# Peptides against a protein of PDB entry 2AZE: the designs that were tried, part 143

Target 1, 148 residues: chain A of PDB entry 2AZE
Amino acid sequence: AQECQNLEVERQRRLERIKQKQSQLQELILQQIAFKNLVQRNRHAEQQASRPPPPNSVIHLPFIIVNTSKKTVIDCSISNDKFEYLFNFDNTFEIHDDIEVLKRMGMACGLESGSCSAEDLKMARSLVPKALEPYVTEMAQGTVGGVF
Target 2, 101 residues: chain B of PDB entry 2AZE
Amino acid sequence: GRLEGLTQDLRQLQESEQQLDHLMNICTTQLRLLSEDTDSQRLAYVTCQDLRSIADPAEQMVMVIKAPPETQLQAVDSSENFQISLKSKQGPIDVFLCPEE

## One batch from the design tools (peptide; made by RFdiffusion4, then SolubleMPNN)

Design b1_p22_3_s2 (from b1_p22_3, 8 letters changed)
Fold by OpenDDE base, seed 5:
Structure b1_p22_3_s2 (fold): chain B 148 residues (1-148), chain C 101 residues (1-101), chain A 22 residues (1-22)
Amino acid sequence: as target 1 above (148 residues)
Amino acid sequence: as target 2 above (101 residues)
Amino acid sequence: STTTFTITNEYLASNIPKYVAP
């Protein structure tokens, strides 16, 4: 019947929306874990050092990283007010946002790649509200995606 | 029948989505709290050593870009063009070099 | 107007603010 067809379309739409939300939630969880883990790491380090690091020795979030071979020639144009930058490279470069840096640092506990040890998973769980712990577990197990 | 089955499926999907929405709200709230906490933001930093996980300054030149919110970034990385364009509307952009050890 | 320069390792070291490694 026509109604059944309409419901099938709606079903598929909802499934796709759920899938998208699952992806978004996973990313949000990873960000939360990464941020909290970073803060925790640095807090501990500063406590051990009994002082904060010098201002120029750290890079606060947010930031963007650009890297290229040291052999790469870069032509840079900067506006007088420094509102505009133009970099021209003679070879390939890479751009990384701060979240990617944190992930590569292991701040997300390997959860992003399914490379969680038992200790990693324990850490990850400890950095989220209890309501999110089951989802963290599912992420670690690779079982996220089930709607039934 | 088929109609009843589909209706039930949709109800279940609705419940699943509601659960996801709830979890997302919790998560976004936590992130907002982090962004609003001065101490957390003070401690939200990386070091040059940390950046070596991305690229070693001994082998790669590593630049750090600090730009205001809403800064436009355009990047082209192709055989014909290797370019990064930054345009800020809210303030100056700062670029730093991560030195070699 | 804009300031244009070619960035080399030496140029970066001398003209762009450095991150000071701890």
Scores: peptide ipSAE 0.025, ipTM 0.858, DockQ to the pose 0.034
Fold by OpenDDE base, seed 4:
Structure b1_p22_3_s2 (fold): chain B 148 residues (1-148), chain C 101 residues (1-101), chain A 22 residues (1-22)
Amino acid sequence: as target 1 above (148 residues)
Amino acid sequence: as target 2 above (101 residues)
Amino acid sequence: STTTFTITNEYLASNIPKYVAP
C-alpha cells in the first residue's frame, strides 16, 4: 500500500510537469509563428516599397510598451549611466511585452486563442517545421492537453 | 495488479515527456535560427501604426522601452502608488514616445 | 546622481539583440 501511494505521488508530479511543459511548448510555438510571420510581412512590404523603412520609423524587437492616458503626468528619473530608470505616474498604466503586441497584431494567426480560420491555420502550419504541424493543428482545435 | 499498473503508467508518462521534450527542442532550434539570421533580425520590427492598433496615441500615450536582456522591471499599480522601476545589468536603457500620426 | 530628462518624442534605432527564452 505504501509503495503504491509513493508511485501515485510520483505519477501526479510527472503529470504536473508535463502540463507545464505543454504550456511552454505552446508559447514557444506561438513565438515562432509570430516572429516568422512578422518577418515575412515586413519582407513583403519592403519589396513592394522597393526600399526599407527609415531607421527611426520602426521599432526592432525586443521592446516593452507602457501606455497610459494622455492626461497622465509622468515623471522620469534617470541615472547618469542610464542603467536605472524610475517612472512615477499620477494614474494607472499598462505594460505589454513585444510578444503580446505581436499576438494582438494577429501575427500568431489567432492560434493563441485556439480560434483561427482555415486560412490562419494554413499560415500557422506553413511557419513551423513538419514535426510541429500536428501540434499546431491540435492547438487550433483546442485538443491539446489530453491524458497521455 | 495495482502496483504493476502504476509502474506501467509511469513508464508511459516518461515516454510522453520525452516526446514533448523533443518537440520543444525542435521549436527552440527554430527560434535560435531566427536569432542568428541577420536578415530576419533586420526585419523583426513593428511600426508606429502597429502600436496604434494596440493603444491609440490619440487617447493613450505610448512609451517604448528598449533595454538589454536581463533588465529588471518592477511595477506598482495601486491607488496609492503608480511606479515603474528599471534596472539594467548589461547596458544603457532607451526610452521614447511613439508619435501620433 | 539622478537626473530628470524629457522622453524623446520619436523612435530610436537600436541594435539590442533579440532575447528569446523558453
Scores: peptide ipSAE 0.023, ipTM 0.863, DockQ to the pose 0.050
Fold by OpenDDE base, seed 1:
Structure b1_p22_3_s2 (fold): chain B 148 residues (1-148), chain C 101 residues (1-101), chain A 22 residues (1-22)
Amino acid sequence: as target 1 above (148 residues)
Amino acid sequence: as target 2 above (101 residues)
Amino acid sequence: STTTFTITNEYLASNIPKYVAP
């Protein structure tokens, strides 16, 4: 009885750990797809333009985006060495990291929401190693974790 | 009976976890390779046009924060306080504005 | 020391670097 109880506890622990790893893996896959897709897009664009964009016209990863209404008043304090910033807003703001921006740009092919067209899925699969393709398919179908 | 069943379940879960670990290793390797590839990093950028697709500067002010690693970001967004605090230890923080046009 | 300012659209244009449109 005690042995069975111990194994049951272990089973539950492993199930939870697997669930966490599944989430982590999905995020890693999305990051990989988004990044590769972005690089591919930009490479193609630069090839067509036969030149890189002006240095000050692009934002390299990593970055953080803050957006707020144009009507929002912002008070800003900056240390002399620019090591510290303090922004005070009179209204709500939004913060987005670079990965979220890429997702919203469609760089993850809609895989993050399971909204992949056939073309999106094809693109997503093409941006990962072959070993990851089945998992990408599962993500698109929403069948990840179905074994548990 | 129950013991044998649990033992079998644990073996199956172990195999599943090993598969996940393997896939995660592949992913992390790919991401590391991308991070180490200078050409990929050179091409790892978005434009103001991209950002406008996320938040239209006609309606929203869009600021970009470039900060060194380990920079601390603290944000408060409540009815009584709307604040962002940035503290860097490794260098200056850069803040840029995306123009409306 | 700390520099404090109020950010408006006008202030942003003058004091915060802008990215150039692609």
Scores: peptide ipSAE 0.025, ipTM 0.860, DockQ to the pose 0.034
Fold by OpenDDE base, seed 2:
Structure b1_p22_3_s2 (fold): chain B 148 residues (1-148), chain C 101 residues (1-101), chain A 22 residues (1-22)
Amino acid sequence: as target 1 above (148 residues)
Amino acid sequence: as target 2 above (101 residues)
Amino acid sequence: STTTFTITNEYLASNIPKYVAP
């Protein structure tokens, strides 16, 4: 009947929305873990060194990384107020956001790819509230996707 | 019947979504707490050594872009064009180069 | 108006601040 058809459409809509939220939640979890892990790493490092790093030796979040061959010629145009930049390259380049950098650093404990050891998983779990621990476990196992 | 089954499914999906929303709220709360903690923000940095994990400055030029929130970034990487455009609405953009050593 | 320059080894130090390694 028409009513059943309408409900089936609604069902599909909700399923898709849930799927999207699952993806968003996973990213939020990874960000949380990465940030907390980074902070802990740096705190420990500074304690061991008994001093903070030189101001010009660190890059605070947020940031974006652009890399290209040293042989690449880059033409740069900057507005007077520095609100606008235009870079022209004569060859390919790569862009990475800060979260990707943190992930590649291992700050997300390999959870982003399901490549975490038992120790990595333990660390990841320790960096989230209790309510999120089961989800972290599912992420590590690659079993996220079901309806709960 | 079919109607009853569908209505039940929708109720279950609603509960599942509510659970997801709850978890997401927990996550966003934690992130907000981090952003509000001065010490955490002070410690939220990477080093040149960290950047080497992305691209080796010995072979790659590594630029760091510090841009205000809501800055628009457009990139074209094709056989015909290699371009990055940045447009900020809230303030100046800073660009730094990572040294080889 | 805009300031335009080509980023090369020649111009990097003069036009773009360098990150200082620890």
Scores: peptide ipSAE 0.025, ipTM 0.857, DockQ to the pose 0.034

Design b1_p22_3_s3 (from b1_p22_3 with G12L F13A A14S F18S)
Fold by OpenDDE base, seed 2:
Structure b1_p22_3_s3 (fold): chain B 148 residues (1-148), chain C 101 residues (1-101), chain A 22 residues (1-22)
Amino acid sequence: as target 1 above (148 residues)
Amino acid sequence: as target 2 above (101 residues)
Amino acid sequence: STHTFTITNEYLASNVPSYKSP
């Protein structure tokens, strides 16, 4: 009947919404792990060095990066107020945000690819509240959302 | 019947979504606390060495962009031209190169 | 083609999807 059809549409809508939220949660968890791990790393490093790094040697979050060949010619035009930039590249380039950088640094413990060692998984679990630990475990196993 | 089955499914999905929302709230709370913590803010940085570790400085150059929130980034990839456009609404954009070692 | 992204900077994250030009 029409009522059943409407409910089936609603069911599909809810499933899609849940899927989207699940993806968002996974990214948020990765951010949390990466950020906390980064902070811990830097805290430890500064303690070992007995000093903070030189101000001009660090890049604070948030940021994005653009990488390209060193041979790439980049032309840049900047507005007077520096509100607008235009870059022209004569070759291919890549853009990555700070989260991606942290992932590639290993700050997310390899959880982003589901390729974390037992030690990495232990670290990841230790960097989230208890309520999130089961989800971290599922992410490591690649079984998130299996019940849906 | 089918109606009852669908109704039950919807209830179960609602409960699942509520659980998901709860987990997301926990996660965002942690992120907010971290982002608002002064000491964490101070320690939330990467080094040039970090960037070199993910992009070979012998082959690649790395440009760093720090832009205010709501900055629009456009990437244009025509066969004739590759472009990045940045348009900020809230303030100046800072761009610099990561030094090669 | 043109790809448009908005930098959010929420929770110290720029939130720009990775992009590789063709």
Scores: peptide ipSAE 0.639, ipTM 0.938, DockQ to the pose 0.925
Fold by OpenDDE base, seed 4:
Structure b1_p22_3_s3 (fold): chain B 148 residues (1-148), chain C 101 residues (1-101), chain A 22 residues (1-22)
Amino acid sequence: as target 1 above (148 residues)
Amino acid sequence: as target 2 above (101 residues)
Amino acid sequence: STHTFTITNEYLASNVPSYKSP
């Protein structure tokens, strides 16, 4: 029937939206874990050193990185007000945001890949509110996005 | 019947979406609290050593970009060269290499 | 080809997808 067909279309639309929200939630959780873990790491390191690092030796969030070969020739044009930049590379490059950097540093405890050790999972759970712990567990097990 | 089944499915999906929204609200609240905490802001940093650790330190150069919100980043690949364009709406963009390099 | 991203800086995250040039 036409009515059933309409509802089927709506069902599919809602399923897709839910899938998108699941992805967004997972990224938010990873950001929270990575950020808290980074802060803890740095706090502990500064306590051990009995002083903060030199200001010009650290990069505060947020940021973006571009990595390329040290042999890559980079030509840069900058507007007078520094509102516009144009970079030309003679070889391949990669762009990563700060969250991706934190993930690769292990700050998300490997949760981003769904492969955590027992210790990693314990750490991840400890860095989120109780209400989010079940979802963290599901992420670690790869069981998110089940049938509703 | 089929109609009743689909109607029930839609109601269940709505409940599931509401649960996701609730969890996202909890998560964003935590992120906001962290982002606004002065001590957390002070400690929210990486070192140049950290940045080099995620790339081949012997062969890779790492360039850092700090830009205001709503800055447009455009990556262009052509047969002749590769380009990155940055256009800010709100203020100057800072680009630098790690000083210890 | 061209790939365009917008930096958000929401919750200290730039929110730019990783990109590797060809």
Scores: peptide ipSAE 0.638, ipTM 0.937, DockQ to the pose 0.914
Fold by OpenDDE base, seed 5:
Structure b1_p22_3_s3 (fold): chain B 148 residues (1-148), chain C 101 residues (1-101), chain A 22 residues (1-22)
Amino acid sequence: as target 1 above (148 residues)
Amino acid sequence: as target 2 above (101 residues)
Amino acid sequence: STHTFTITNEYLASNVPSYKSP
């Protein structure tokens, strides 16, 4: 009886851990797809361009963005060594990291929301190793939980 | 019996987790290779046009932050105050706007 | 309220959850 109780506790713990790892894997897959797709896009664009993009026109990963209304008043305090920043806003703002930006650009092929067209899914599959393709398919279908 | 059933369930979950770990290792390996590849690093960028596509500068301003690893970011909100605090441990933080804004 | 995040930059990702102020 006590042994069964211990195993039941362990079962629940393992299920939760698997769920967490599943979420982590999905995010990593999205990062991989988005990154590879971005690199592919830029490579093609540079090949077609007459000159490289201006240095001040590109932002290399990683980065974070903060967006707010153009009417928002922002006060900024910066330490002498630029190790510390403090921004004060008089209105609402949003923070997004580089991967979120890539997702909104469509670099993850809509896989993040399960909004993949046939072409989107084909692209997503082509950007991951063979071993990950089934998981990408499941993500697109919303059936990832069926593996366990 | 009950014990046998639970034991079998745990074994199956262990196998499932091992498969998951394997897939994760494959994925992280790919990401490491990409992050360490000089050509990929060079091409890993967005443009100001990209940012404008997701946050129209006609309505929104977009601030870009590049900070070293282990930088602490705090977002504070109150009824009358909205704040972002950045504290780096490894080096200076860069903050800028897209020139086209 | 205060929300604290740590920038990791692992695999070229800042890894900061999206945040929208109230």
Scores: peptide ipSAE 0.633, ipTM 0.938, DockQ to the pose 0.913
Fold by OpenDDE base, seed 1:
Structure b1_p22_3_s3 (fold): chain B 148 residues (1-148), chain C 101 residues (1-101), chain A 22 residues (1-22)
Amino acid sequence: as target 1 above (148 residues)
Amino acid sequence: as target 2 above (101 residues)
Amino acid sequence: STHTFTITNEYLASNVPSYKSP
């Protein structure tokens, strides 16, 4: 009886760990798709233009953005060595990392929300190794974790 | 009995977790290769237009933060003010606005 | 309230959760 109880506790632990790993894997897949799609987009654009964009016109990954109303008053204090920044806003703001930006740009093909067209899904599958394609399909269908 | 059933269940869960670990290893390998590839690094960028596309370009301003790893970001909210604090340990932080703003 | 995040920059990702101030 005690042994069964111990195994039941272990079972629950493993189920939770698997759930967490599934979430982590999904995010990693989205990152991979988004990054590769971004690189492809830019490569194509540069080929069409026959030159790269001006160096100061682009923002390389990784980065973080803060967006707020243009009417927001922002006070900023910076340390002499630029190791410390302090921003004060008189209105609401949002913070997003580069991954979130790429998702909102559609670089993850709508896979993050399960809103993939047939073409989007095809693109998503093409941007991952064969071993990950079935999981991408499951993500698009919302069937990830159905075996548990 | 119940013991045998639980034992079998744990074995199945172990196999499932191993499959997940394998897939994650494949994925992280791809991400590592991408992040370390010089050409990919060069092409891993967004434009100011891209950044503005995720918000109302007429009403929103976008501030970009480039910080070294292990930089601490604190967001503080109160009834009186909203605050962002950045503290780096490894080097200077770069903050700028998109030139088109 | 205070929300603290650490920038990782792993695999070209800052890895900071999205945040919207109240």
Scores: peptide ipSAE 0.638, ipTM 0.937, DockQ to the pose 0.906

Design b1_p22_3_s4 (from b1_p22_3, 7 letters changed)
Fold by OpenDDE base, seed 3:
Structure b1_p22_3_s4 (fold): chain B 148 residues (1-148), chain C 101 residues (1-101), chain A 22 residues (1-22)
Amino acid sequence: as target 1 above (148 residues)
Amino acid sequence: as target 2 above (101 residues)
Amino acid sequence: STTTFTITNEFLASNIPSYKSP
């Protein structure tokens, strides 16, 4: 009986670990798709244009954004070496990393929310190695939660 | 019996986790290759138009932060004011506003 | 209250969760 109980505890431990890794893998896949899609978009755009965009017109990854109302008053204190910043806001704000920005741009093909069209899914699959394609399909269908 | 069943379940879970680890390794390898590729680095950017598409500049201001690895970002919520603190360990932090248009 | 994140910049990603102030 005690042995069975120990094994059941171990079983639950492993299930939880697998669940955590599944979540991590999904995020990594979304990152890969988003980044590759972004690179492809920009490459194509630059090829169609006569030149790359002006240097100061683009923001290279990685980055973080803070968005707030235009009416928000922001006070900023910066150390001399720019190692430290302090921002004070008189209203609410949001923080998002570059991954979230790319998702909202549609670079992850709507896979993050299960909102993939047939074309979106094809694009998503084309941006990952063959071994990951089945997982992408499962993500689109919302069926990832199972055990392999 | 129950013991045999649990033992078998654990073996199956081990195989599942190994498969998962394999997929993760494939994915991280691809991400590493992408992040280290000079051409990909050059093309890994968003435009002001992109940021405007997700945050309407007519209503929202967008601040961009570029910080080195291991930088700490601290958000403070108090009844008096809201704060963001940035502290880097490896170099200067760059902060700028996305132009409105 | 205080919430702290650490920027990683691994694989071109800052890797911090979204945060919305109250």
Scores: peptide ipSAE 0.641, ipTM 0.937, DockQ to the pose 0.930
Fold by OpenDDE base, seed 4:
Structure b1_p22_3_s4 (fold): chain B 148 residues (1-148), chain C 101 residues (1-101), chain A 22 residues (1-22)
Amino acid sequence: as target 1 above (148 residues)
Amino acid sequence: as target 2 above (101 residues)
Amino acid sequence: STTTFTITNEFLASNIPSYKSP
């Protein structure tokens, strides 16, 4: 009885660890798709324009954005060495990293919400190694989460 | 019996986790290769138009933060104050607004 | 209250969870 109980505890421990890794893998896949799709988009755009965009018109990864109302009053204090910043807002704000921005741009092909069109899914699959394609398919169908 | 069944389950879970680890290694390898590729680095950018597309440009302003690794970001909220604090350990932080705003 | 994040920049990603102030 005690042995069985110990094994049941171990089973639960492993299940939880697998669940955590599944979440991590899904995020990494989305990140990979988003980045590759972004690079591909920009490469194509530059080729069509026959020139790169002006340097001051683009924001290179990695970055973070803070968005707030244009009417929000922001006070900023900066250290002399620019190692420290302090922003005070008189209204609400949001913080998003570059990955979230790419997702909202559609760079992850809607895979993050399982809302892929046929073309979106085709694109997503084309941007990952073959070994990851089945997982991408499962993500699109919303069937990820079981033990395989 | 129950013991035999549990033992079987644990073996199956081990195989599943190993497969998962393998997939994660493949994924991280791809991300590393992309991150270290000079051409990919050059092309890894968004435009101000992109940023405006994910928010209401008439209502929202977007501040961009570029900070070195290990920079700490603190968001503080109270009934009287909302603030963001940035503290870098490795170098200066760059903050700017999208030029096309 | 205070919420603290650490920017990693791993794989060109800041890796900061989205945050919305109250």
Scores: peptide ipSAE 0.643, ipTM 0.938, DockQ to the pose 0.909
Fold by OpenDDE base, seed 1:
Structure b1_p22_3_s4 (fold): chain B 148 residues (1-148), chain C 101 residues (1-101), chain A 22 residues (1-22)
Amino acid sequence: as target 1 above (148 residues)
Amino acid sequence: as target 2 above (101 residues)
Amino acid sequence: STTTFTITNEFLASNIPSYKSP
């Protein structure tokens, strides 16, 4: 019947939307963990040093990095007002945002790749509200993907 | 029948989505709290050492881009060379290398 | 070819996926 057909279409739409939201939620959780872990690390470091780092020695979020070989020749053209940049590379390069950098730094506790030790998982859980802990556990176990 | 089954499925999916929305709202709230906390903002940084730790410091260089929101970044693949174009509308762009380099 | 990204977030992630040039 037409009614059943309509509901089946709606069911598929909702399933896809849920899948997308699951992906978004996982990323949000990773961001939260990474940010909080970073802040915690830096707070501890500054407490140990009894001073903040020199202003020009740190890069505040947000930022983007370009990674290339030290042998890469880079030509740069900059507008007078510094609103426009043009870089020419004679070799390959990579672009990463701050979140990717944090992940590679281990700030997400390996949760992004499902490679969490017991200690990593404990840390990850401690950096999210209680309501999110079960989902963090599911991420670590690789059981995320099903419909609740 | 089939209709009843589909109706039940949709109700279950609705509950699942509501749970996801709730969790996402919690996450968004936490992230917003971080962004609004002055101390967290001050501590939200990496060092050049951190950046070098994620790349082979012997072989790789790291360029840092600090750009205002809504800045356009274009990566161009041409037969001649590889290009990155940055275009800001809200202010100047800062590009630099870590001093250790 | 050209791949375009837009930096959106003022504090958190820029929402730019990792990119490797060909």
Scores: peptide ipSAE 0.318, ipTM 0.910, DockQ to the pose 0.831
Fold by OpenDDE base, seed 5:
Structure b1_p22_3_s4 (fold): chain B 148 residues (1-148), chain C 101 residues (1-101), chain A 22 residues (1-22)
Amino acid sequence: as target 1 above (148 residues)
Amino acid sequence: as target 2 above (101 residues)
Amino acid sequence: STTTFTITNEFLASNIPSYKSP
């Protein structure tokens, strides 16, 4: 009886750990797709352009963005060594990392929200190793979550 | 019996977790390869046009932050105070706006 | 209230959750 109780506790612990790893894997897959898709887009664009984009027109990863209304008043304090920043806003703001930006750009092919067309799914599959393709399909179908 | 059933369940869960670990290793390997490839690093960028597509500067101001790893970001809000604090330990932080703004 | 994030910059990603101030 005591052994069974211990195993039941362990079972629940493992199930929770698996769930956590599933979430982590999904995020890793989305990052991989987004990065590769971004690189592919930019490579193609530069090949077609007469010259590379101006240096000040591009923002390399990694980065964070803060967005707020254009009417928001912002006060900024910066340390002498630029190690510390303090921004004061008189209205609401949003913070997003680069991955979120890429997702909103469609670089993850809508896989993050299950909004994949057939073409989107095809692109997503093409940007991952073969071993990950079934999982990408499951993500698109919303069937991830079971024990496999 | 109950014990045998639980034992079998745990074995199956172990196999499932091993499969997940394998897939995660594949993913992290791919991401590491991307991060180590000079050409990929060069091409891993967005444009101001991209940012405008998700946050139009005509209506929204977009601030870009490039900070070293392990930088601390604090967001504070109160009834009359909204603020962001950045503290780096490894180097200077760069904050800028898109040139079109 | 105060919400704190740590920017990790792992694999070219900053890796912080989205935040919307109330």
Scores: peptide ipSAE 0.401, ipTM 0.919, DockQ to the pose 0.913

